Peptides against a protein of PDB entry 1MQS. Designs and how they scored, part 25

Target 1, 223 residues: chain A of PDB entry 1MQS
Amino acid sequence: ILKMLFLNKDLNNNDNITTITDDIFNQQEIIWKVLILDIKSTATISSVLRVNDLLKAGITVHSLIKQDRSPLPDVPAIYFVSPTKENIDIIVNDLKSDKYSEFYINFTSSLPRNLLEDLAQQVSITGKSDKIKQVYDQYLDFIVTEPELFSLEISNAYLTLNDPKTTEEEITGLCANIADGLFNTVLTINSIPIIRAAKGGPAEIIAEKLGTKLRDFVINTNS

## One batch from the design tools (peptide; made by RFdiffusion4, then SolubleMPNN)

Design b1_p11_4_s2 (from b1_p11_4, 4 letters changed)
Fold by OpenDDE base, seed 4:
Structure b1_p11_4_s2 (fold): chain B 223 residues (1-223), chain A 11 residues (1-11)
Amino acid sequence: as target 1 above (223 residues)
Amino acid sequence: AIKDLTEELKS
């Protein structure tokens, strides 16, 4: 999340959110931005960040994407929203109306190819593709249900993992996806978890994969 | 993993 708020620049993940924001705030000039959220991403932001954190990240205002928003043509905007047709249309409309100076689009989950193409087509028609500086997806392969409680909401995960007809390859693939989601969660909240999993099943596989990802990440970031 | 789609969008 912090990475997104700082336009996807590399951040030192060895510190807590406050330390990171303080360091960045003190070391470089703050770029003031607008943050556009939806209901889902609002829950995530609220669970992880404080108002002061947003300010330190240069967020002047934040609003819901479906709300009427005043134009700020000289201010860059960060979108952190679900990859839906509705949100894409709104973003494009904002682009058409020159609502903001720059557009940094971060989709909370994977953007389907068809929607990417739709977005691309609409943006192309506007002739203002240069205003779109970044498009990222899969930021949050998880959903906040309660404070610091996240669900990956992978469709039919339980059924797939427990179906005796499911192949080892399918299980491994799904476990990898789950591990990726958990890894992203860890990075999002900037907290290394204690991993606990039941033995002898997919949970153990996931735990192992996640552990490996975390170890690799720590090693790579510390080198 | 977070994926950068910027180039794909502009292609």
Scores: peptide ipSAE 0.445, ipTM 0.932, DockQ to the pose 0.501
Fold by OpenDDE base, seed 1:
Structure b1_p11_4_s2 (fold): chain B 223 residues (1-223), chain A 11 residues (1-11)
Amino acid sequence: as target 1 above (223 residues)
Amino acid sequence: AIKDLTEELKS
């Protein structure tokens, strides 16, 4: 994901997200760009990145692809969206309207051949293929669904986590609430879980908070 | 693995 945010440049994968973003922020001129997401990719971004990470990566604004977006003809755009006909049509429309200066398109999964041909045809008709700088697909690994799934039913949690107006403090607060919910769930089912979370984002914050709560609980109950 | 389709799109 960080690679995408830095226009698919090679990054040192051995470093923490914070270290990478800090180094780039301090050593290179930041290229400001717009990040365009859909619901699925928003969830992905929220799981691994903090708002501050986006800012350090040069993301000045991020929005949903289906939302009305203001033209920024002098700003490059990163699309990170599902490979659907609808999204392709929107991207092409944005291209036609010169909504952004450059287009970096990253599809979350494999782009079917028919859709690639459709995109190519539409782009060709616009005469603005030069503005499309990159097209990538298969960006996300296949996610296996768990046999048992539950939700805390927190409204718009992922959207809030990726709202450019959301502060780190607000994110931390929301993560704390999520951790509380998970903690209560653990107590209800009377089973201590193995916690797995993506690093560098809200998921890690939640995992840490939950872990602390569980450790404290175990210590206090065994005492 | 991530696949680059840029050239394919423009061909």
Scores: peptide ipSAE 0.445, ipTM 0.928, DockQ to the pose 0.331
Fold by OpenDDE base, seed 2:
Structure b1_p11_4_s2 (fold): chain B 223 residues (1-223), chain A 11 residues (1-11)
Amino acid sequence: as target 1 above (223 residues)
Amino acid sequence: AIKDLTEELKS
């Protein structure tokens, strides 16, 4: 998330949020930006960042994508929104109206190919593709449902893991995907968790995989 | 994993 707020520049992930923001604030000229969110991303941002963190990251204003927003043609905008047709249309409309100087688009999850093509087509028609500086997707592998509670929102995970017809290979694959999602979540919140899992089931497999990933990451970052 | 789609969008 911080990487996004700093226009996807490389950041030192070894520091906490406060240290990162302080260091950047002290060492570099702050680039003031507008942050455009939706309901889902707002919950995520609120769970990870403090208001002061946003300010230190150069976010002067943050608004919901569906809200009426004043034009700031000299200010770059960061979009952090769900990959939906509705949001794409709004972004394109903002582009058409020259609402901001630059557009940094970060979709919270995977952008389907059809929507990417739609976005590309609409942007092409505007003739303002140069204003789109970045387009990222799959930024979040989790959804914040409650404070300090995260869900990967993997469809039918529980059912699949408990279905007797599910093959060992399918279980292993799903566990790997879950572990990957958890790993990415850990990196996002910049906090290594204490892992607890029930023994003798998929949870243990996931825990082991996650543990391995975390250990590998720590080794690689310290080397 | 985060993917950069900037090039794909502009292609």
Scores: peptide ipSAE 0.436, ipTM 0.931, DockQ to the pose 0.460
Fold by OpenDDE base, seed 5:
Structure b1_p11_4_s2 (fold): chain B 223 residues (1-223), chain A 11 residues (1-11)
Amino acid sequence: as target 1 above (223 residues)
Amino acid sequence: AIKDLTEELKS
């Protein structure tokens, strides 16, 4: 989420990877932006970030996507919304109306191919594709139910990991996915965890993978 | 993992 608020600069190989720490908020040049949310993403943001965090990230104003919003044609906008047809149509409409100067679109979950194609087609018709600077999806690989509890919402993870028919490759793959989700969670909450995992099972594999990801991240951030 | 779809959209 913090990366998103900073226009995902650390995700771009052309830009210096910036450590997602409190120091970043203090050291980075603030670009004032509008944050467009939906109900789900609002809950997520509210659970993870403080109001002051938004200000530190340069969020001038935040609004619901379905709400009538005033045009700010000279201000870049960050969309953090569910990948739905309705939201896509609204974004495109905002694009058509030049509601903002630039569009940074971040979908909370995976964008289905059909919706991607729809978005692409609509954007193409507008002739304003240049205003769309970023389109990301799968931003939230976890669901925050409360500040101290979250779920990755991976379907049948427990069953798969405990099914004797599951291959080692499948287990490894699933563990990698879980580790990715946990890693994203760590980045989202901007807190490095102490990892605790049971030994001798998938949890250990996940812990090792997560540890590696975190170490790599720290190394890249400190370089 | 977060996926960048920017190029896909503009292709």
Scores: peptide ipSAE 0.428, ipTM 0.927, DockQ to the pose 0.470

Design b1_p11_4_s3 (from b1_p11_4, 5 letters changed)
Fold by OpenDDE base, seed 2:
Structure b1_p11_4_s3 (fold): chain B 223 residues (1-223), chain A 11 residues (1-11)
Amino acid sequence: as target 1 above (223 residues)
Amino acid sequence: MIKDLTEELKK
């Protein structure tokens, strides 16, 4: 999330969120930005960041994408929204109306090919593609409902892991995907967890994979 | 993993 707020620049992950924001705030010229969210991303942001963190990241104001927003033609905008046709249409409309100076688009999950093509086509028609500076997807592999509870929203994960017809390869693949999602969650929260998992099942496999990813990351970032 | 689609959009 912090990476997104700083226009996807590389951040040194060795510091906690507060240290990163403080260092950037003190060492770099603050680029003031507008943050556009939807209901889902608002919940995520609110669970991970404090209002003061947003301010330190240069977020002047934040608004919901479906709300009427005043034009700020001299201010760059960060979109952090679900990859839906509705949101794409709103972004394109904002582009057409010159609502902001620059557009940094971050989709919360994977953008389907058909929607990417639709976005590309609509942007092309506007003739204002130069204002779109970034388009990212798959930013979050998890949904935060509360600070202590989140979901990766992997469809039928429980059913797949408990189906006797599921192959070992499928189980391994799913466990890897879950571990990836958890890893991304850890990086987003910027806190290394104590891993607790039941023994003798998929949870143990996931825990081992996650542990390896975290160890590798720590080693690589401290080098 | 975050995927950069910027170039895909501008093709």
Scores: peptide ipSAE 0.365, ipTM 0.920, DockQ to the pose 0.499
Fold by OpenDDE base, seed 3:
Structure b1_p11_4_s3 (fold): chain B 223 residues (1-223), chain A 11 residues (1-11)
Amino acid sequence: as target 1 above (223 residues)
Amino acid sequence: MIKDLTEELKK
């Protein structure tokens, strides 16, 4: 999330959110931006960042994508929204109306090919593709249900792990995917967790994989 | 994994 707020620049991953924001605030000229969210991404941002963190990241104002927003033609905008047809149409409309100076689009999950093509076609028609500086997707592999609880929302995970017909390879693959999702969550909140898992099952496999990923990451970032 | 689609959009 912090990477997104700083226009996907490389950040020192070994520091907590406060250290990162303080370092950037002190060393670089702040680029002031507008942050455009939807209901889902608002919940995510609120669970991870404080209002002061947004300010230190150069976010002057944040608004919901479906709300009526005043034009700020001299201000760059960061979109952090779900990859839906409705949101794409709104973004394109904002582009047509020159609502902002630059568009940094970050989709919360994977953008389907058909929607990417639709976005590309609509943007092409506007003749303003140069204003779109970045398009990223797959930012969130998890859903925030409450401040202390996250869900990866992997389809049929419970069924797959508990079906006696599931192969060891399938279980291992699923555990790897879960560990990847958890790893991304850890990176998003920028805090190394204490890992606790039940012994003798998939949870232990996931914990081991996650532990390895975290150790490797710490070693690689400190080198 | 975060994916950059910027170039794909401009294709």
Scores: peptide ipSAE 0.372, ipTM 0.921, DockQ to the pose 0.449
Fold by OpenDDE base, seed 5:
Structure b1_p11_4_s3 (fold): chain B 223 residues (1-223), chain A 11 residues (1-11)
Amino acid sequence: as target 1 above (223 residues)
Amino acid sequence: MIKDLTEELKK
């Protein structure tokens, strides 16, 4: 999330949110931005960030995507919304109306190919593709339900992992997906977890994969 | 993993 708020620049994630925001605030001129959310992303942001964190990240205004928003043609906008046709249409309409100077689009989950194509087509028609600076997806592979509980919302994960007909390859693939989701969760929360998993099953595989990802991330960030 | 689709959008 912090990465998104800083226009997906590489951040040193070794520090807490406050340290990161302070360092960036002190080192670089703050770019003031508008943050456009939906209900889901609002819940996520609220669970992870404080209002002061948003301000430190240069977020002056945050609004719901479905709300009437005032034009700020000289201000860049960060969209952090679900990958839906409705949201895409709204973004395109905002683009058409020159509502903001630049568009940084971050979808909370994977953008389906059909919607990507739709977005591309609509943007092409506007002739304003240059205003779209970034399009990211898969930001949130998890849903925060409680302060200390989250779900990856992977359909039938338990069933798949416990079905004797499931191949090792399928299990490995699913474990990789889960590990990716957990990794994204870690990055979002901006806290390195102590991983605890049951031995001898998929949980161990996931833990190992996650551990590797985290180690690689730490090494690459400290490098 | 966060995926950058910017280039895909502009093709």
Scores: peptide ipSAE 0.369, ipTM 0.919, DockQ to the pose 0.464
Fold by OpenDDE base, seed 4:
Structure b1_p11_4_s3 (fold): chain B 223 residues (1-223), chain A 11 residues (1-11)
Amino acid sequence: as target 1 above (223 residues)
Amino acid sequence: MIKDLTEELKK
């Protein structure tokens, strides 16, 4: 999340949110931005960041995407929203209206190809593609429902993992996806968890995969 | 994993 707020620049993940924000706030010029959220992303932001953290990240104001927002043509905007047709249309409308100076779009989950094409087509028609500075997706592989609880929102995960007809390959693939989601969660919250999993099942596979990812990450960030 | 689609959008 912090990475997004700093326009997807590389940040030192070894520090806590406060340290990162303080360091950036004190050491470099802050780019002031607006943050556009939806209901889902609001829950995520609220669970991880404090209002002061947003300020330190250069967020002057945050609003819901569906809310009427005043034009700030000289201010860059960060969108952190679900990849839906509705949100895409709103973003494009904001682009058409020159609502902001620059658009940094971060979709919370995977953007389907058809929606990417739709976005691309609409942006192309506006002739203002140059204002789109970044488009990211899969920023979150999880939805925060509570401060200490999140869901990866993987369809039929339990059923798939417990169906005796499911192949080992399918299980392994799903476990990898789950591990990826958990890994992204860890990166998002900037805290290395203690992994606990039941032995002898998919949970152990997930734990191992996640552990490997975390170890690799730590090694790569410290080298 | 976060995926950068910026170039894809501008193709």
Scores: peptide ipSAE 0.372, ipTM 0.921, DockQ to the pose 0.500

Design b1_p11_4_s4 (from b1_p11_4, 6 letters changed)
Fold by OpenDDE base, seed 2:
Structure b1_p11_4_s4 (fold): chain B 223 residues (1-223), chain A 11 residues (1-11)
Amino acid sequence: as target 1 above (223 residues)
Amino acid sequence: AIKDLTDELKK
């Protein structure tokens, strides 16, 4: 998330959010930006960042994508929204209207190919593709339900894992997906967890996979 | 994993 707020520049991942924001704020000229969110991403941002963190990241104003927003043609905008047709259409409309100077688009989860093509087609028609500086897929596969509680919201995960008709391959695949989601969550909140899992079941498999991913990441980052 | 789709969009 911080990377996004700093236009996907490389950040020192070894520092906490406050240290990172303070260092950047003190060392670099702040680029003031507008942050465009949806309901889902608002929950995510609120769980990870404080208001002061946004300010330190150069976010002057944040608004919901569906809200009426005043044009700020001289201000770059960061979109952090769900990859939906509706949001794409709104972004394109904002582009058409020259609502902002630059567009940094970050989708919260995987952007389907068909939607990417739709976005590309619409942007091409506008003739303003140069204003789109970045398009990223963030792969935030979690939802904040309560403070310090995250859910991956994988459909029927419990049922699938406990269904005797589920194949080993399906279980393995689901466990991998869960581990990936947890890994992404950990990276998002920038906190390495102490992993606890029940032994002898899918939870242990997930924990092992997650542990491996985290170890690999730490090694690669320190390398 | 964050994926950069910028180039794909501009093709």
Scores: peptide ipSAE 0.414, ipTM 0.926, DockQ to the pose 0.556
Fold by OpenDDE base, seed 1:
Structure b1_p11_4_s4 (fold): chain B 223 residues (1-223), chain A 11 residues (1-11)
Amino acid sequence: as target 1 above (223 residues)
Amino acid sequence: AIKDLTDELKK
């Protein structure tokens, strides 16, 4: 998330949010930006960042994508929204109207190919593709449903993992994906968890994979 | 993992 707020620049992951924001604030001129969110991304941002963090990251204002927003043609915008047709249409409309100077688009999850093509086509028609500086997806491997509850919301995960017809390879693959999501969650919230999992099932596999990822990360960051 | 789609969009 911090990376997104700093236009996907490389950040030192060994530092906490406060240290990162303080260093940037003190060492570099802040680029003021508008942050555009939806309901899901708002929950995520609120769970991870404080208002002061946003300010230090150069976010002057933040709004919901569906809200009426004033034009700021000299200000760059960061979109952090779900990959939906509705949001794409809104972004394109904002582009057409020159609502902002630059567009940094970050989709919360994977952008389907059909929607990518739709976005590309619409942007091409506007003739203003140069204003789109970045497009990223898969930013969130998890969603925040409440302050202390997270979900990866992988479709049919429970059914797949508990179906006796599911192959070991399929289980292993899915567990790896889940572990990746959890790993990213840990990095996002900047807190190393105590891992608890039921024994004798996929949860144990996931826990082991996650543990390995965390250990590797700690080793690599301390090197 | 985060994926950069910038180039894909501009193709």
Scores: peptide ipSAE 0.413, ipTM 0.925, DockQ to the pose 0.498
Fold by OpenDDE base, seed 4:
Structure b1_p11_4_s4 (fold): chain B 223 residues (1-223), chain A 11 residues (1-11)
Amino acid sequence: as target 1 above (223 residues)
Amino acid sequence: AIKDLTDELKK
């Protein structure tokens, strides 16, 4: 999340959120930005960041994407929203209206190819593609439902993992995806979890994969 | 993993 707020620049992840924001705030000129959220991303941001953290990251204003927003043509905007047709249309409309100076689009989950093509087509028609500075997706492979509670919302995960007809390869693949999502969650929260998993099932596989990813990350970050 | 789609959008 912090990476997004700093326009996807590489951040030293060894420090807590406060240290990172303080260091950036003190060392670099703050670029003031508008943060556009939806309901889902608002929950995520609220769970991870404080208002002061947003300010330190240069977020001067944050608003919901569906809300009427005042034009700030000289201010760059960060979108952190779900990859939906509705949100894409709103972003394009904002682009058409020159609502902001630059557009940094970060989709919370994977952007389907059809929606990417739709976005590309609409942007091309506007002739203002140069204002789109970044498009990222899969920022959050998880959803915050409650404070400190995250769900990956993988469809049919339970059924797939418990279906005796599911192949080992399918299970392994799904477990890898889950582990990736959890890993991203850990990185987002910037807190190493205590991993607990039931023995003898997919949960153990996931735990092992996640543990490996975390160990590798720690080793690579400390090297 | 976070994926950069910027280039794909401009293609």
Scores: peptide ipSAE 0.414, ipTM 0.925, DockQ to the pose 0.496
Fold by OpenDDE base, seed 3:
Structure b1_p11_4_s4 (fold): chain B 223 residues (1-223), chain A 11 residues (1-11)
Amino acid sequence: as target 1 above (223 residues)
Amino acid sequence: AIKDLTDELKK
């Protein structure tokens, strides 16, 4: 998330969010930006970042994508929204109306090919493709429901793990995917968790995999 | 993993 707020520049992940924002704030001139969110991304941002963190990242204003927003033609905009037809149409409309100077688009999940083609076609018609500086997707592997509760939203995970017909290879693969999602969450929050898991089941496997990933990451980054 | 689609959009 911090990477997104700094226009996807490389950040040193070894420090706390506050330390990172302070260091960047002191070393570089702040580029002021507008942050456009939807309901899902708002929950994510609110759970991970403080209001002061947004300010230190150069976010002057944040608004909902469906809200009636005033034009700021001299200000770059960061979109962090779900990959939906509705949001794409709104972004294109904002582009047509020259609502912002530059467009940095970050989709919260994977953008389907049909929607990518639709976006490309609409942008091409506007003749303003040069204003779109970045398009990223798959930014989040989890959905935040509460500040202390989130879901990876893996389809049929519970059923797969509890079905006696599921092979050991399938369980191992699913546990690896879950561990990857959790690892990405940890990196997003920039805090090393205390891992607790029930013994003798998939949770223990996931915990071990996550622990290994975290240890390897810490060793490699301090190296 | 985060994927950069910028070049895909401009093709």
Scores: peptide ipSAE 0.410, ipTM 0.926, DockQ to the pose 0.456

Design b1_p11_5_s1 (from b1_p11_5, 5 letters changed)
Fold by OpenDDE base, seed 5:
Structure b1_p11_5_s1 (fold): chain B 223 residues (1-223), chain A 11 residues (1-11)
Amino acid sequence: as target 1 above (223 residues)
Amino acid sequence: FSPIKKLELPI
């Protein structure tokens, strides 16, 4: 998150948020930015950072993407939002309207290829592609509740997985969502876990899906 | 990636 707030510059992660922000604050001129969030990313940010941390990171204003936002044409914007068509359309509209000087787009999870292509196409049509400075998948689709605890914020997951009325398709879909969230968490933590799951249930499905995702990622990053 | 962590799925 801090890396994102500092426009994805390399930060020495060995320091606490305060040390990082203080060091950057002391060493570099603060670039004031607008932070655009959605409901989900707001929860993510709020779970990890305090308002004062945002200020130290140069965030002067933060707003919801769906809110009416005043144009700040001389201010760079950081988008940290879910990878949805709706959010893409809003970003493009903001681009068209010159709402901000620069656009640093960060998706909370992986942007599907079709949406990336859509974004690229729409941006191309605007003729303002030069304002798009970054597009990142941050893989921050989780909530940090405690230093050693996180939540995927999937509503009724336990109920759904244990309801005998739940269809196999629903279970599979939910397991995929959980695996995606875990994948994002693993990537964010930058540590590949040894996965242990009980056999014969949803845990196994999740483990398999997650394992596949991790293997694919490792193969793709090492290639 | 450090393989040091264990992820247990208690589901």
Scores: peptide ipSAE 0.058, ipTM 0.677, DockQ to the pose 0.058
Fold by OpenDDE base, seed 1:
Structure b1_p11_5_s1 (fold): chain B 223 residues (1-223), chain A 11 residues (1-11)
Amino acid sequence: as target 1 above (223 residues)
Amino acid sequence: FSPIKKLELPI
């Protein structure tokens, strides 16, 4: 998250958030930015950062992507939002209207190819592709409640997985969503866990899906 | 990647 707030520059400090923000604040001219969030990413950021941390990172204001926002044509914007068609359309509209000086786009999870192509196509039509400085998948689809506890914030997951009336398709779909969230968490903590799951149930399905994703990622990163 | 962490799925 901090890396994103500093425009994805390498922050080589193994120091705590406060030390990093203090050092940057004291040593370099702060680039003031607007932070644009959705409901999900707001929860993610709020779980990890304090308001003072945002200020020290040069965030002048933060707003929801769906809210009416005043133009700040001389201020760069950081988008940290879910990879949805709706959010892409809003970003493109903001680009068309010259709402900000520069656009740093960060998606909370992997952007599907079809949406990436859509974004690229719409941006190309605007003729303002030079204003889009970055597009990143941040893999931050979780909330940190405590240093050793996180939540995917999937409502009724337990009930759905344990209801005898739930269809196999529904279970498989939910397991895929959980596996995606866990995958993002693993990437964020930069540690591949040993996965343990009970056999014969949803836990096994999740473990298999997650294991496959991790193996594929390792293969692709080492190639 | 550090392989030391354990992920238990309580389902």
Scores: peptide ipSAE 0.055, ipTM 0.676, DockQ to the pose 0.057
Fold by OpenDDE base, seed 2:
Structure b1_p11_5_s1 (fold): chain B 223 residues (1-223), chain A 11 residues (1-11)
Amino acid sequence: as target 1 above (223 residues)
Amino acid sequence: FSPIKKLELPI
């Protein structure tokens, strides 16, 4: 998150949030930015950072993407939002209207290829592609509740997995969503875990899906 | 890579 707030510059990972923010605040010229969030990313950021941390990172204003926002044409904007067509359309509209000086786009999870192509196409039509400085997948589709505890915020997951009326397709779909959230969490922590799961249930399905995703990622990043 | 941590799935 802090790396994103500092426009994805390399930060020394060995320092706590306070040390990093204090060092940057004291040593570097603060670039004031607007932070645009959605409901999901607001919860993610709020679970990890305080208002003072955002201020120290140079965030002057934070707003929801769906809210009416005043133009700040001289201020760079950081988008941290879900990878949806709706959010892409809003970002493109903000670009068309010159709402901000620069656009740093960060998606909470992986942007599907079809949506990336849609974004690229719409941006090309505007003739303002030079204002888009970054497009990143941040893999931050989770909430931190405690230093050693996180939540994927999947409603009724336990009930759905244990309801005898739930279809195999629904279970498989839910397990895939859980595996995706865990994958994003693992990538964010930058530590590949040994996965342990009970055999013969949803936990095994999730473990297999997650294991496959992690193996594929490691292979693709080492190539 | 940080040291391998254990991820237990209680589901």
Scores: peptide ipSAE 0.053, ipTM 0.675, DockQ to the pose 0.058
Fold by OpenDDE base, seed 3:
Structure b1_p11_5_s1 (fold): chain B 223 residues (1-223), chain A 11 residues (1-11)
Amino acid sequence: as target 1 above (223 residues)
Amino acid sequence: FSPIKKLELPI
């Protein structure tokens, strides 16, 4: 839970909740966030954390997902809610309305594939997928099984992307080709993925390009 | 559609 409140950063200390929150509070600039809960997750949070612990974790306010909430467009939001169609629809509506600056979505249990696809599809239609910073299922053992590995068969991609002599144009071109390959793979598999990429590198460029392609495709297919 | 739940770009 604390890890979630700190945007799923690794907390290295096996210390008590109070010690962890105090250490983080003293060492780092607090990012203030809104915490969005449902009835079930409220019970979970209340069982483990005190109001003061939430404050130390940078939670300015917590609200129920079904409550009428005022827009805070400059404030990031953490959702910790049950994986239901209703909650997904509310999150998407909040996204559409620019209710918050950033969305960190955490589900209390495993998100079924159909709901993940629904979320991804709806988010893509909004054109605001960039505001979704995390979608985390706390219970998803992402067993990357070998069957989930594929190759685009692009020769020397790693070398090209990491060679300091490679031009920006070459990198951009390669990223576009990779994004096209991934797009085709996604279409072939007939599933809209949640895309995760490291920031500040080619992976981010690829993710953005792929995201755009997927959004455009969904919009055109639903039209 | 086989559930690619998450596409992680390792690059």
Scores: peptide ipSAE 0.063, ipTM 0.709, DockQ to the pose 0.058; fails the geometry check

